# Peptides against a protein of PDB entry 7MKK: the designs that were tried, part 74

Target 1, 71 residues: chain A of PDB entry 7MKK
Amino acid sequence: SMKEKVKAKLVEIRKFVPFIRRVRIDFQDTLSKVQGHRLDALVNLLDREDVSMSSLNKIEVIIDKLRTRFN

## One batch from the design tools (peptide; made by RFdiffusion4, then SolubleMPNN)

Design b2_p25_6_s3 (from b2_p25_6, 11 letters changed)
Fold by OpenDDE base, seed 1:
Structure b2_p25_6_s3 (fold): chain B 71 residues (1-71), chain A 25 residues (1-25)
Amino acid sequence: as target 1 above (71 residues)
Amino acid sequence: SELEKLLEENKKELEEEEKKLKELE
C-alpha cells in the first residue's frame, strides 16, 4: 500500500537527519536566518508521520545534492 | 558559502516543503 511505501521511504530518509543536522551546525555561523530556518524546517518535516510521498521524494533529491557536495 | 549556494539553487523546493510543514502544523 501507499501507506507502507511512505513508511518505508520515511525510514530511509530519516537515516540522513544526523547528516543534515551536522551540515546545519557546520555552517551555522555563515548561513542566513532564512536558509537556516529552511533546513530546520526540512528536518522538522521528517520528524512527522503525516508527510506525503511527494514531499519525501523532493527531500531525498535535496539530501542527495547535499551528500554530493558535503561529506 | 557552498551551503547557501546549494540551498539557493533549490529554493523553490525548499520553500514548498517549508510551506507544507506550516500547513501540517
Scores: peptide ipSAE 0.609, ipTM 0.895, DockQ to the pose 0.058
Fold by OpenDDE base, seed 3:
Structure b2_p25_6_s3 (fold): chain B 71 residues (1-71), chain A 25 residues (1-25)
Amino acid sequence: as target 1 above (71 residues)
Amino acid sequence: SELEKLLEENKKELEEEEKKLKELE
C-alpha cells in the first residue's frame, strides 16, 4: 500500500537526519536566519508521521545534494 | 558559504516544504 511505501521511505530518509543536523550546526554562524529556519523545517517535517510521498521525494533530492557536497 | 549556495539553489523546494510544515502545525 501507499501507506506502507511512505513509512518505508520515511524510515530510509530519517537515517540522514543526524547528518542534516550536523551540517546545520557546522554552518550555524554563517547561515542567515531564514536559511537556518528552512533547514530546521526540513528536519522537523521528517519527524512527523503525516508526511506525503511527494514531500519525501523532494526532501530526498535535497539530501542527496547535501551529501554530494558535504559528505 | 557553500551551504548557503546550495540552499539558494534549492530555495523553491525548501520553501514549499517549509510551507507544508507550517500548514501541518
Scores: peptide ipSAE 0.619, ipTM 0.898, DockQ to the pose 0.057
Fold by OpenDDE base, seed 2:
Structure b2_p25_6_s3 (fold): chain B 71 residues (1-71), chain A 25 residues (1-25)
Amino acid sequence: as target 1 above (71 residues)
Amino acid sequence: SELEKLLEENKKELEEEEKKLKELE
């Protein structure tokens, strides 16, 4: 079911939340308020249970780019 | 910074997700 697919995707993406938080902290002093807030929003969205597959797919792309540039 | 550059490159997507979060709250 779509519900199960979303759950599985969310579980996989959540594995990278600690990484995103680490990147956020590492650049905290130079990151603008707006950019910091956007990263925080991304993490906060992943903490929710009512996230769409569309959102998860977009977030996954962003995480992949973060991983490419920051290990 | 490199992070700022990446975030700017993906501004559209980030803004969309930020808006979605706001709507869910």
Scores: peptide ipSAE 0.623, ipTM 0.899, DockQ to the pose 0.057
Fold by OpenDDE base, seed 4:
Structure b2_p25_6_s3 (fold): chain B 71 residues (1-71), chain A 25 residues (1-25)
Amino acid sequence: as target 1 above (71 residues)
Amino acid sequence: SELEKLLEENKKELEEEEKKLKELE
């Protein structure tokens, strides 16, 4: 089902939350309040279980870009 | 910073997801 697919996708994406948090910390001294909040919001969204597949797909793209540039 | 650049490059998508989070809260 779609619900099962969303859960599976969420599990996979959540594997990168520690990485995102590390990047956030590494740049915390120079990040603007706005940019920091946006990144925090992305992480916070992944902590939820009522996220849509469309959101997860968009977040995955952003994470892929982070990984390419920072790990 | 490099991170700020990346976030700015993806501002539209990030703002959309931030808005969704706000709606869920």
Scores: peptide ipSAE 0.605, ipTM 0.892, DockQ to the pose 0.058

Design b2_p25_6_s4 (from b2_p25_6, 10 letters changed)
Fold by OpenDDE base, seed 3:
Structure b2_p25_6_s4 (fold): chain B 71 residues (1-71), chain A 25 residues (1-25)
Amino acid sequence: as target 1 above (71 residues)
Amino acid sequence: SALEELLKENEEEKKKEEEELKKKE
């Protein structure tokens, strides 16, 4: 079902939550207050169970960009 | 940025959900 696909994608994307938290901490002094807030909000979004497949796909692209910039 | 757009979309969705909950009370 679509619900099962969303759940599977959410589990996959949640594997990057520790990475996002690490970026937030390691680059805290480099990030603007707004950028830090956006990362916190991204983590909070991934704690929700009602995230759409569209949002999860967008988050995946964002994580890839973060990996490119901070890895 | 893509992050800003995503977060804005989700805040709008939350607001709609809250408004729908308020209409049911």
Scores: peptide ipSAE 0.195, ipTM 0.637, DockQ to the pose 0.090
Fold by OpenDDE base, seed 2:
Structure b2_p25_6_s4 (fold): chain B 71 residues (1-71), chain A 25 residues (1-25)
Amino acid sequence: as target 1 above (71 residues)
Amino acid sequence: SALEELLKENEEEKKKEEEELKKKE
């Protein structure tokens, strides 16, 4: 079902939560307060069970951008 | 930014859900 696909995608995206937290810590001195808050909000969003497939796809793109900056 | 847009969309969805819950109570 679509609900099962969303849950599976959410599980895969949640594997990057430790990475997002690491970016938040390692770049804390270079991030603005707003940028830091946005990363915290992104982690909080991924703790929810009602995240849409559209949001999960957008989050994947954001994670790819973070990976490019972190590496 | 893509992150800012995503967070705005999510807050709008949360508000809609909260309004729908209040209407059912």
Scores: peptide ipSAE 0.197, ipTM 0.639, DockQ to the pose 0.100
Fold by OpenDDE base, seed 4:
Structure b2_p25_6_s4 (fold): chain B 71 residues (1-71), chain A 25 residues (1-25)
Amino acid sequence: as target 1 above (71 residues)
Amino acid sequence: SALEELLKENEEEKKKEEEELKKKE
C-alpha cells in the first residue's frame, strides 16, 4: 500500500538522522542560529509519523545537499 | 533555501491541522 511505502521511505530517511545531528554538532560554531534551528527542525520533522511521500522526497534532496556541503 | 521552504510548508500544514482540531472543540 501507499502507507507502507511511505513508512518504508521514512525508515530509510531516518537512517540519516545521526548524520544530521552530527552536522549540527560538528559545525555548531560556524552555523548561524537560523541554520542550526533548521537542522533541529529537520530532525524533529523526521520524528513525526505522518510525513508525506512528497516531504520525504524533498528531505532526501536536502540530505544530499547536506552531504555535499558537510561531507 | 529548499530546507526553509520545506520547513515552512510543514509549519503551515501543522497550523492547518491545529485549526481543524480547534474546530472540533
Scores: peptide ipSAE 0.194, ipTM 0.634, DockQ to the pose 0.090
Fold by OpenDDE base, seed 1:
Structure b2_p25_6_s4 (fold): chain B 71 residues (1-71), chain A 25 residues (1-25)
Amino acid sequence: as target 1 above (71 residues)
Amino acid sequence: SALEELLKENEEEKKKEEEELKKKE
């Protein structure tokens, strides 16, 4: 079902929460207050159970952009 | 940015849901 696909995608995206937290810490001095707040808000969004497939796909693109900058 | 747009969309959706709940009470 679509609900099962959303749950599976949410589980996969949540695997990147430790990565997002690491980006937030390692770049804390280079990030603006707004950028830091956005990363915190992204983690908080991933704690929700009502995230749509569209939002999860957008989050995946954002994570890929973060991965390009974080080695 | 894509992150900003996503977060704004989520805030707008939450606000609409909260407003609809308050109207039904």
Scores: peptide ipSAE 0.193, ipTM 0.634, DockQ to the pose 0.089

Design b2_p25_7_s1 (from b2_p25_7, 11 letters changed)
Fold by OpenDDE base, seed 2:
Structure b2_p25_7_s1 (fold): chain B 71 residues (1-71), chain A 25 residues (1-25)
Amino acid sequence: as target 1 above (71 residues)
Amino acid sequence: SEEERKKEEEELLKLLDELFEEEKK
């Protein structure tokens, strides 16, 4: 079902939460306060159980951009 | 509300997508 697919996608995306947290902390001195806050918000968003597939796909693109910039 | 939450989420995702882009004048 779509619900099961969303849950599976969420599990996969959540694997990047430690990476996002590391970026947030490791580059805290180079990130603006706004940038840091938005990364915190991203982590908080991924703690939710009701994120849509559309949002998860967008988050995946965002994470790819983060990975490109921060290796 | 759920609608408000969804709008906030969409806005956050837009901001994150532009996280390292220069602010447009």
Scores: peptide ipSAE 0.578, ipTM 0.866, DockQ to the pose 0.074
Fold by OpenDDE base, seed 1:
Structure b2_p25_7_s1 (fold): chain B 71 residues (1-71), chain A 25 residues (1-25)
Amino acid sequence: as target 1 above (71 residues)
Amino acid sequence: SEEERKKEEEELLKLLDELFEEEKK
């Protein structure tokens, strides 16, 4: 079902939460406060259970950009 | 409201997508 697909995607995306947290902390001195705040908000968003597939797909792109820039 | 929450979420995602881009002026 679509619901199951969304939950599966959410589980996969959440695997990157530790990475996002590491970026936030390890590069705190080079990130602006605004950038840091937005990364924090991203982590908080991923704590929600009602994130749509559309949003999850966008988040995946964002994470890919982070992975390209960091490590 | 849920609508406001969704709007805020979309704005956040847009900003995150442009996280390292310079503001256009």
Scores: peptide ipSAE 0.572, ipTM 0.864, DockQ to the pose 0.102
Fold by OpenDDE base, seed 4:
Structure b2_p25_7_s1 (fold): chain B 71 residues (1-71), chain A 25 residues (1-25)
Amino acid sequence: as target 1 above (71 residues)
Amino acid sequence: SEEERKKEEEELLKLLDELFEEEKK
């Protein structure tokens, strides 16, 4: 079902939360305050259970950009 | 509300997608 697909996708995306947190901290001196705040908000968003598949797909692209830039 | 939260989420996702784009004056 679509509901189960969303849950599975969320589990996979959450595997990158520690990475996002490390980017936020390790590069705090080079990130602007607003950039840091937005990364914090991303982590908070992934703590929710009611994120749509569309949003999760967008988040995956964002994480891929972070991975390309920061390892 | 849920609708307001969804709008905020979409705005956040747009901002994150452009996280490293430089602002032009």
Scores: peptide ipSAE 0.578, ipTM 0.867, DockQ to the pose 0.072
Fold by OpenDDE base, seed 3:
Structure b2_p25_7_s1 (fold): chain B 71 residues (1-71), chain A 25 residues (1-25)
Amino acid sequence: as target 1 above (71 residues)
Amino acid sequence: SEEERKKEEEELLKLLDELFEEEKK
């Protein structure tokens, strides 16, 4: 079901929360205030359990971009 | 509200997608 797929996707995406936190901290001096705030908001969003599949797919793309830039 | 939250979430995701795009100066 779509509900089960969403749950599975959320679990997989949450595996990258530590990475996002590390990017936020390790590059704090090079990130703008706005960039830092948006990364914080991303982490907070992933703490929620009511995230749609559409949003999770977009988040996955964003994380891939972060991985490309910050390894 | 739920609807307002969804709008804010969509805006955040849009901004994050362009997080490192250079502004035209």
Scores: peptide ipSAE 0.574, ipTM 0.865, DockQ to the pose 0.099

Design b2_p25_7_s2 (from b2_p25_7, 8 letters changed)
Fold by OpenDDE base, seed 4:
Structure b2_p25_7_s2 (fold): chain B 71 residues (1-71), chain A 25 residues (1-25)
Amino acid sequence: as target 1 above (71 residues)
Amino acid sequence: MEEEEKREEEELLELLDELLEEEAK
């Protein structure tokens, strides 16, 4: 079902939460307050169970950009 | 998800894109 596909995608995206948290901490001295808040908000969003497939696909693109920039 | 929460989620995604563009400058 679509619900099962969304849950599977969410599980895959959540694998990057530790990475996002690490970026937030390792670069906190160079990030602005608003940039740090955006990363925190991204983690908080991924804690939700009702995120749409469309949003998860967009988040995946964002995470890929973070990985490219922050290794 | 409530319609307000949907709008907030979309705004967050836009702000995250802006964050990444700012870091590239």
Scores: peptide ipSAE 0.098, ipTM 0.629, DockQ to the pose 0.101
Fold by OpenDDE base, seed 5:
Structure b2_p25_7_s2 (fold): chain B 71 residues (1-71), chain A 25 residues (1-25)
Amino acid sequence: as target 1 above (71 residues)
Amino acid sequence: MEEEEKREEEELLELLDELLEEEAK
């Protein structure tokens, strides 16, 4: 079902939460307060259970861009 | 490199802002 697909996607995306937290910490001194807040908000968003597939697909693009720049 | 990295950062931050605005609705 679509609900099962969303749950599976959320589990896969949540595997990158430690990476996002690491970026936030490693670059804390170079990030602006706004940039840091955006990363914190991204982590907080991934703690929710009501994230849509559309949002999860957008988050995946964001994580890919973070990986390209910071890993 | 610096100009490309800056462009990629701006694009990432725009995507984050759009996502957070959508989730707040």
Scores: peptide ipSAE 0.099, ipTM 0.601, DockQ to the pose 0.717
Fold by OpenDDE base, seed 3:
Structure b2_p25_7_s2 (fold): chain B 71 residues (1-71), chain A 25 residues (1-25)
Amino acid sequence: as target 1 above (71 residues)
Amino acid sequence: MEEEEKREEEELLELLDELLEEEAK
């Protein structure tokens, strides 16, 4: 079902939460307050259970960009 | 998800994309 697919995608994306948290901390001194807040907000968004497949697909792209930039 | 929550989520995603583009200045 779509619900199962969303759940599977969410579980997969949540595996990157520790990475996002590390970026937030390791680059805290170089990130602007706004950038830091955005990363915190991304983590908080991934804690939600009602994230759509569309949003998860966009988040996946963002995480890929983060990985490219921040290792 | 309420329509407001969807709008807030889209705005967040847009802002997160900007996060990665700011170094092009």
Scores: peptide ipSAE 0.083, ipTM 0.610, DockQ to the pose 0.100
Fold by OpenDDE base, seed 1:
Structure b2_p25_7_s2 (fold): chain B 71 residues (1-71), chain A 25 residues (1-25)
Amino acid sequence: as target 1 above (71 residues)
Amino acid sequence: MEEEEKREEEELLELLDELLEEEAK
């Protein structure tokens, strides 16, 4: 079902939460307050259970860009 | 910061803002 697909995608995306947190901490002195806040908000978004597949796909793109930028 | 790296950062931030705005609706 679509619900099962969303749940599976959320599980996969949540694997990157530690990475996002690490970026936030390791680059805290180089990130602006706004950039840091956006990363915190991204982590908070991934803590929700009502995230749509569309949002999860967008988050995946964002994470890929973060990985390219921050190792 | 290279101009390309700056553009990539701005694009990332725009995507983050768009995502967060959509989830706030």
Scores: peptide ipSAE 0.101, ipTM 0.604, DockQ to the pose 0.695

Design b2_p25_7_s3 (from b2_p25_7, 10 letters changed)
Fold by OpenDDE base, seed 3:
Formats: C-alpha cells, sequence, structure tokens
Structure b2_p25_7_s3 (fold): chain B 71 residues (1-71), chain A 25 residues (1-25)
C-alpha cells in the first residue's frame, strides 16, 4: 500500500539523519544562518510521522545533493 | 568553477525552500 511505501521510504531517509546532523555541525562556520536553519528544520521534519511521499522524495534529492557537496 | 559551485548551492537552497513551502500547506 501507499501507506507502507511511505513508511518504508521514511525509514530509509531517516538513516541519513546522522549525516545531516554532522553536516550541520562540521560545516557550521561555512554555512549561512539560513542554511543552518534549513538543515535543523530538515532533521526536525524527519522526526515526524506524517511526512508525505512527495516530501520524502524531495528530501531524497536534497540528501543526494548534500552528499555530493559535503561528502 | 566557482560560478558552477555557487549555482549548485543555489539549486540546493531552492530545493530546500520548495520542501518547506510544501510542508507549510
Amino acid sequence: as target 1 above (71 residues)
Amino acid sequence: SREEEEKELEELNKLLDELFEEEKK
């Protein structure tokens, strides 16, 4: 079901929360205040249970770009 | 190039903005 797909995607995306937190901290001095806030908000969003599939797909793209830029 | 790097960062920021605008709905 779509519900199960969302749950599965959320579980997979949440695996990157430690990475996002590390980027936020390790690059804090090079990130703008806005970028830092966005990363904090991203982590907080992934703590929720009501994230849509659309949002999760966008987050996946964001994580890929973060991985490319921040290794 | 530096220009390309800045453009990539801008694209990332745009995606983040789109995400959070979606969540505001």
Scores: peptide ipSAE 0.336, ipTM 0.774, DockQ to the pose 0.848
Fold by OpenDDE base, seed 5:
Structure b2_p25_7_s3 (fold): chain B 71 residues (1-71), chain A 25 residues (1-25)
Amino acid sequence: as target 1 above (71 residues)
Amino acid sequence: SREEEEKELEELNKLLDELFEEEKK
């Protein structure tokens, strides 16, 4: 079901929360305040269970771009 | 180049904005 797929995707995406937190902290001085806030909000969003598949797919792309830029 | 990095960052920011706009619904 879609519900099961969403749950599975959320579990996979949450594996990158520590990475996002590290980016937020390690690059705090190079990120703008807005960018830092967005990363904080992203982590907070991933604490929820009512995230749509559409949002999770976007988050996957975001994480990929973060990995490209920040390793 | 710096210009390329800035474009990539703009794209990232756009994606973040789209994400949070979607979640605001």
Scores: peptide ipSAE 0.339, ipTM 0.778, DockQ to the pose 0.870
Fold by OpenDDE base, seed 1:
Order: C-alpha cells, then structure tokens, then sequence
Structure b2_p25_7_s3 (fold): chain B 71 residues (1-71), chain A 25 residues (1-25)
C-alpha cells in the first residue's frame, strides 16, 4: 500500500539524520545561520510521521546534494 | 569554482524552500 511505501521510505530517509546533524555541526562555521536553520528544520521534519511521499522524495534529493558537497 | 559552489548552494536552498512550502500545504 501507499501507506507502507511511505513508511518504508521514511525509515530509509531517517538513516541520514545523523549525517545531516554532522553536516550541521561540522560545517557550522562555513554555513550561514539560515542554512543551519534549514538543516535543523529538515531534521525536525523527519521526526514527524505525516511526511508525504512527495516530500520524502525531495528530501532524498536534498540529501544527495548534501552528500556531494559535504563529504 | 567558487561560482559553481555558490550556484550549488543556491540550488540546495531552493530545494529546501520548495520542501517547506510543500509541507505548509
């Protein structure tokens, strides 16, 4: 079901929360406050249970961009 | 280059903005 697909996707995306937190902290001096805030908000969003598949797909793209830039 | 990184950052910020606007729906 779509519900189970969303749940599975959320579980997979949440695996990157530690990475996002690491980016936020390790690059704090190079990130603007706005960028830091956005990353914090992203982590907070992933704590929710009502995230849509559309949002999860966008988050996946964002994570890929972060992985490319911050490694 | 610096310009390329700035463009990448701008793209990232745009994606984040789009994400949070979508969540406000």
Amino acid sequence: as target 1 above (71 residues)
Amino acid sequence: SREEEEKELEELNKLLDELFEEEKK
Scores: peptide ipSAE 0.338, ipTM 0.777, DockQ to the pose 0.847
Fold by OpenDDE base, seed 4:
Structure b2_p25_7_s3 (fold): chain B 71 residues (1-71), chain A 25 residues (1-25)
Amino acid sequence: as target 1 above (71 residues)
Amino acid sequence: SREEEEKELEELNKLLDELFEEEKK
């Protein structure tokens, strides 16, 4: 079911939460206040259970962008 | 270049904005 697929994708994306937290801390001095706040909000969003598949797919793209810029 | 770096960050910020606007719906 779609519900099961969403749960599976959420588990997969949550594996990157430690990475997002590391970016937030390691590059704190180079990030703007707004950028830092957005990363905090992203982590908080991934702690929720009611994230849509559409949002999860967008988050995957965001994570790829973060890896390219800050890796 | 510095200009390319700024464009990449702007694109990232745009994606984040789109994400959070979607969550408001």
Scores: peptide ipSAE 0.337, ipTM 0.775, DockQ to the pose 0.895; fails the geometry check

Design b2_p25_7_s4 (from b2_p25_7, 10 letters changed)
Fold by OpenDDE base, seed 1:
Structure b2_p25_7_s4 (fold): chain B 71 residues (1-71), chain A 25 residues (1-25)
Amino acid sequence: as target 1 above (71 residues)
Amino acid sequence: SAEEEKKELEELLKLLDELLEEEKK
């Protein structure tokens, strides 16, 4: 079902939470406050259970771009 | 350059801003 697919996608995306946190911390001195807050918001968003598939797909794109830039 | 990298990061985070706004709706 779509619900199951969303849950599975969320599990996969959440695997990158440690990475996002690491980026946030490692580059805290170089990131602006707003940039840091945006990354914090991304982590907080992934803590939710009501994220749509469309949002998860967008998050995946964002994470891929972060990975390209930050290892 | 470092300035170009900063601009690219800002554009990326702009996408995040848009996403977060969508989640408010």
Scores: peptide ipSAE 0.172, ipTM 0.697, DockQ to the pose 0.675
Fold by OpenDDE base, seed 5:
Structure b2_p25_7_s4 (fold): chain B 71 residues (1-71), chain A 25 residues (1-25)
Amino acid sequence: as target 1 above (71 residues)
Amino acid sequence: SAEEEKKELEELLKLLDELLEEEKK
């Protein structure tokens, strides 16, 4: 079901939370408070249980770009 | 450079802003 697919995607994406936090820390001195808050908000968003598949797919694109640039 | 990496991150954060606005709907 779509519900099960969303759960599976959410579990997959959550594996990158430590990576997102590392990016946040590595650039904390150069990021504005607002920019830092955006990354924190991304992590907080992934704590939710009602994130749509479309949102998860967008998050995956963002993470893929982060991995390409900040590996 | 760190500044170049920051610029790339800022572009990604623009995408994140769009996502966060979508979630507020």
Scores: peptide ipSAE 0.178, ipTM 0.710, DockQ to the pose 0.464
Fold by OpenDDE base, seed 2:
Structure b2_p25_7_s4 (fold): chain B 71 residues (1-71), chain A 25 residues (1-25)
Amino acid sequence: as target 1 above (71 residues)
Amino acid sequence: SAEEEKKELEELLKLLDELLEEEKK
């Protein structure tokens, strides 16, 4: 079902939460307050269970860009 | 360049902001 697909995608995306947290902390001194807050918000969003597939796909793009920029 | 990197980061943050706004709805 679509619900199961969303759950599976969420599990895969959540594997990158430690990476996002590391970016947030490792670059805390070089990030503005708003930039840090945005990263925190991204992590918090991934703690939710009502994220749509479209949002998860967008988050994947964001994570890919973070990986390109920070590692 | 540093300016290009800044623009890339700003674009990324813009995408994140748009996503967060969508999730509020």
Scores: peptide ipSAE 0.171, ipTM 0.697, DockQ to the pose 0.716
Fold by OpenDDE base, seed 3:
Structure b2_p25_7_s4 (fold): chain B 71 residues (1-71), chain A 25 residues (1-25)
Amino acid sequence: as target 1 above (71 residues)
Amino acid sequence: SAEEEKKELEELLKLLDELLEEEKK
């Protein structure tokens, strides 16, 4: 079901939370306040259980971009 | 709310895109 797919996607994306946190910390001095805040918000969003598939797909794009630039 | 979440993600994507462009320089 779609609900099960959402849960599976969320589990997979959550595996990147440590990476996002690391990016946030390592580049804290170079990030603008708003950029840092948005990364924090991204992590916080992934703690939620009510994230839609649409949102998860957008988050996946963001993570892919982060991985491309920050490895 | 779901609408607020959507707005936040869109803003995040925009800001991160700007960051990525800056990193390409």
Scores: peptide ipSAE 0.146, ipTM 0.678, DockQ to the pose 0.047

Design b2_p25_8_s1 (from b2_p25_8, 12 letters changed)
Fold by OpenDDE base, seed 5:
Structure b2_p25_8_s1 (fold): chain B 71 residues (1-71), chain A 25 residues (1-25)
Amino acid sequence: as target 1 above (71 residues)
Amino acid sequence: SERKKEEQELLELLDELFEEEKKDL
């Protein structure tokens, strides 16, 4: 079901939360205040249970870009 | 909902982050 697919996607995306937190901290002096705030907000968003598949797919793209830029 | 709109705006802004000029990190 779609519900189960969303649940599975959310579990997979949450595996990257530690990475996002590390990027936020390790590059805190390089990121602008607004950039840092947006990364914090992304982490907070992933704590929610009501994120749609559409949003999760967008988040996955963002994480891929983060991985490319910040290793 | 307002929350959903704010979420979508955040995701758009995060995606745009990578369109900015690269910095020496």
Scores: peptide ipSAE 0.369, ipTM 0.769, DockQ to the pose 0.093
Fold by OpenDDE base, seed 1:
Structure b2_p25_8_s1 (fold): chain B 71 residues (1-71), chain A 25 residues (1-25)
Amino acid sequence: as target 1 above (71 residues)
Amino acid sequence: SERKKEEQELLELLDELFEEEKKDL
């Protein structure tokens, strides 16, 4: 079902939460205040259970960009 | 919903985060 697909996608995306947190902390002096805040908000968003597949797909793109920039 | 709109706005802002750097190159 679509519900199960979303659940599976969310599980996979959440694997990157530690990475996002590390980027937030390790590059705190490089990131602007607003950039840091947005990363915090991204982590908080991934704590929710009602994130749509569309949003999860967008988050995946964002994480890919983070990985490219921050290793 | 208002929450959904705010979520999409955040995701757009995060997506643009890396595009601004490319413009400076």
Scores: peptide ipSAE 0.370, ipTM 0.769, DockQ to the pose 0.094
Fold by OpenDDE base, seed 4:
Structure b2_p25_8_s1 (fold): chain B 71 residues (1-71), chain A 25 residues (1-25)
Amino acid sequence: as target 1 above (71 residues)
Amino acid sequence: SERKKEEQELLELLDELFEEEKKDL
């Protein structure tokens, strides 16, 4: 079902939460306050269970951009 | 919902933020 697909996607995306947190901390001096806040908000968003597939797909793109820039 | 709107706004802002950073490099 779509519900099960969303849950599976969320599990996979959540694997990157530690990475996002690390980026937020390691590059705190180079990130603006608003950038840091938005990364924090992204982590908080991933704590939710009611994130849609469309949102998860967007989050995946964002994480890919983070990985490209921050290894 | 308002929450969903805020969520989408956040995701758009994050996406735009990284594109702008590319321009500044």
Scores: peptide ipSAE 0.369, ipTM 0.768, DockQ to the pose 0.095; fails the geometry check
Fold by OpenDDE base, seed 2:
Structure b2_p25_8_s1 (fold): chain B 71 residues (1-71), chain A 25 residues (1-25)
Amino acid sequence: as target 1 above (71 residues)
Amino acid sequence: SERKKEEQELLELLDELFEEEKKDL
């Protein structure tokens, strides 16, 4: 079902939460306050259980961009 | 829902972090 697919995708995306937190901290001095707050919000979003597949796909793109910029 | 709209706004704002700064010509 779509619900099961979403749960599986969420599990995979959550594997990047430590990376996002690391970016937030390691580059805190080079990020603006608003940028840092948005990264915090992204982590908080991934703590939710009601994120749609569409949102998870967008988050995956964002994480890919973070990886490109921050290794 | 309002929460969903706020979530989508956040995702759009995060995506914009990687866009090149546009200068007015």
Scores: peptide ipSAE 0.371, ipTM 0.771, DockQ to the pose 0.093

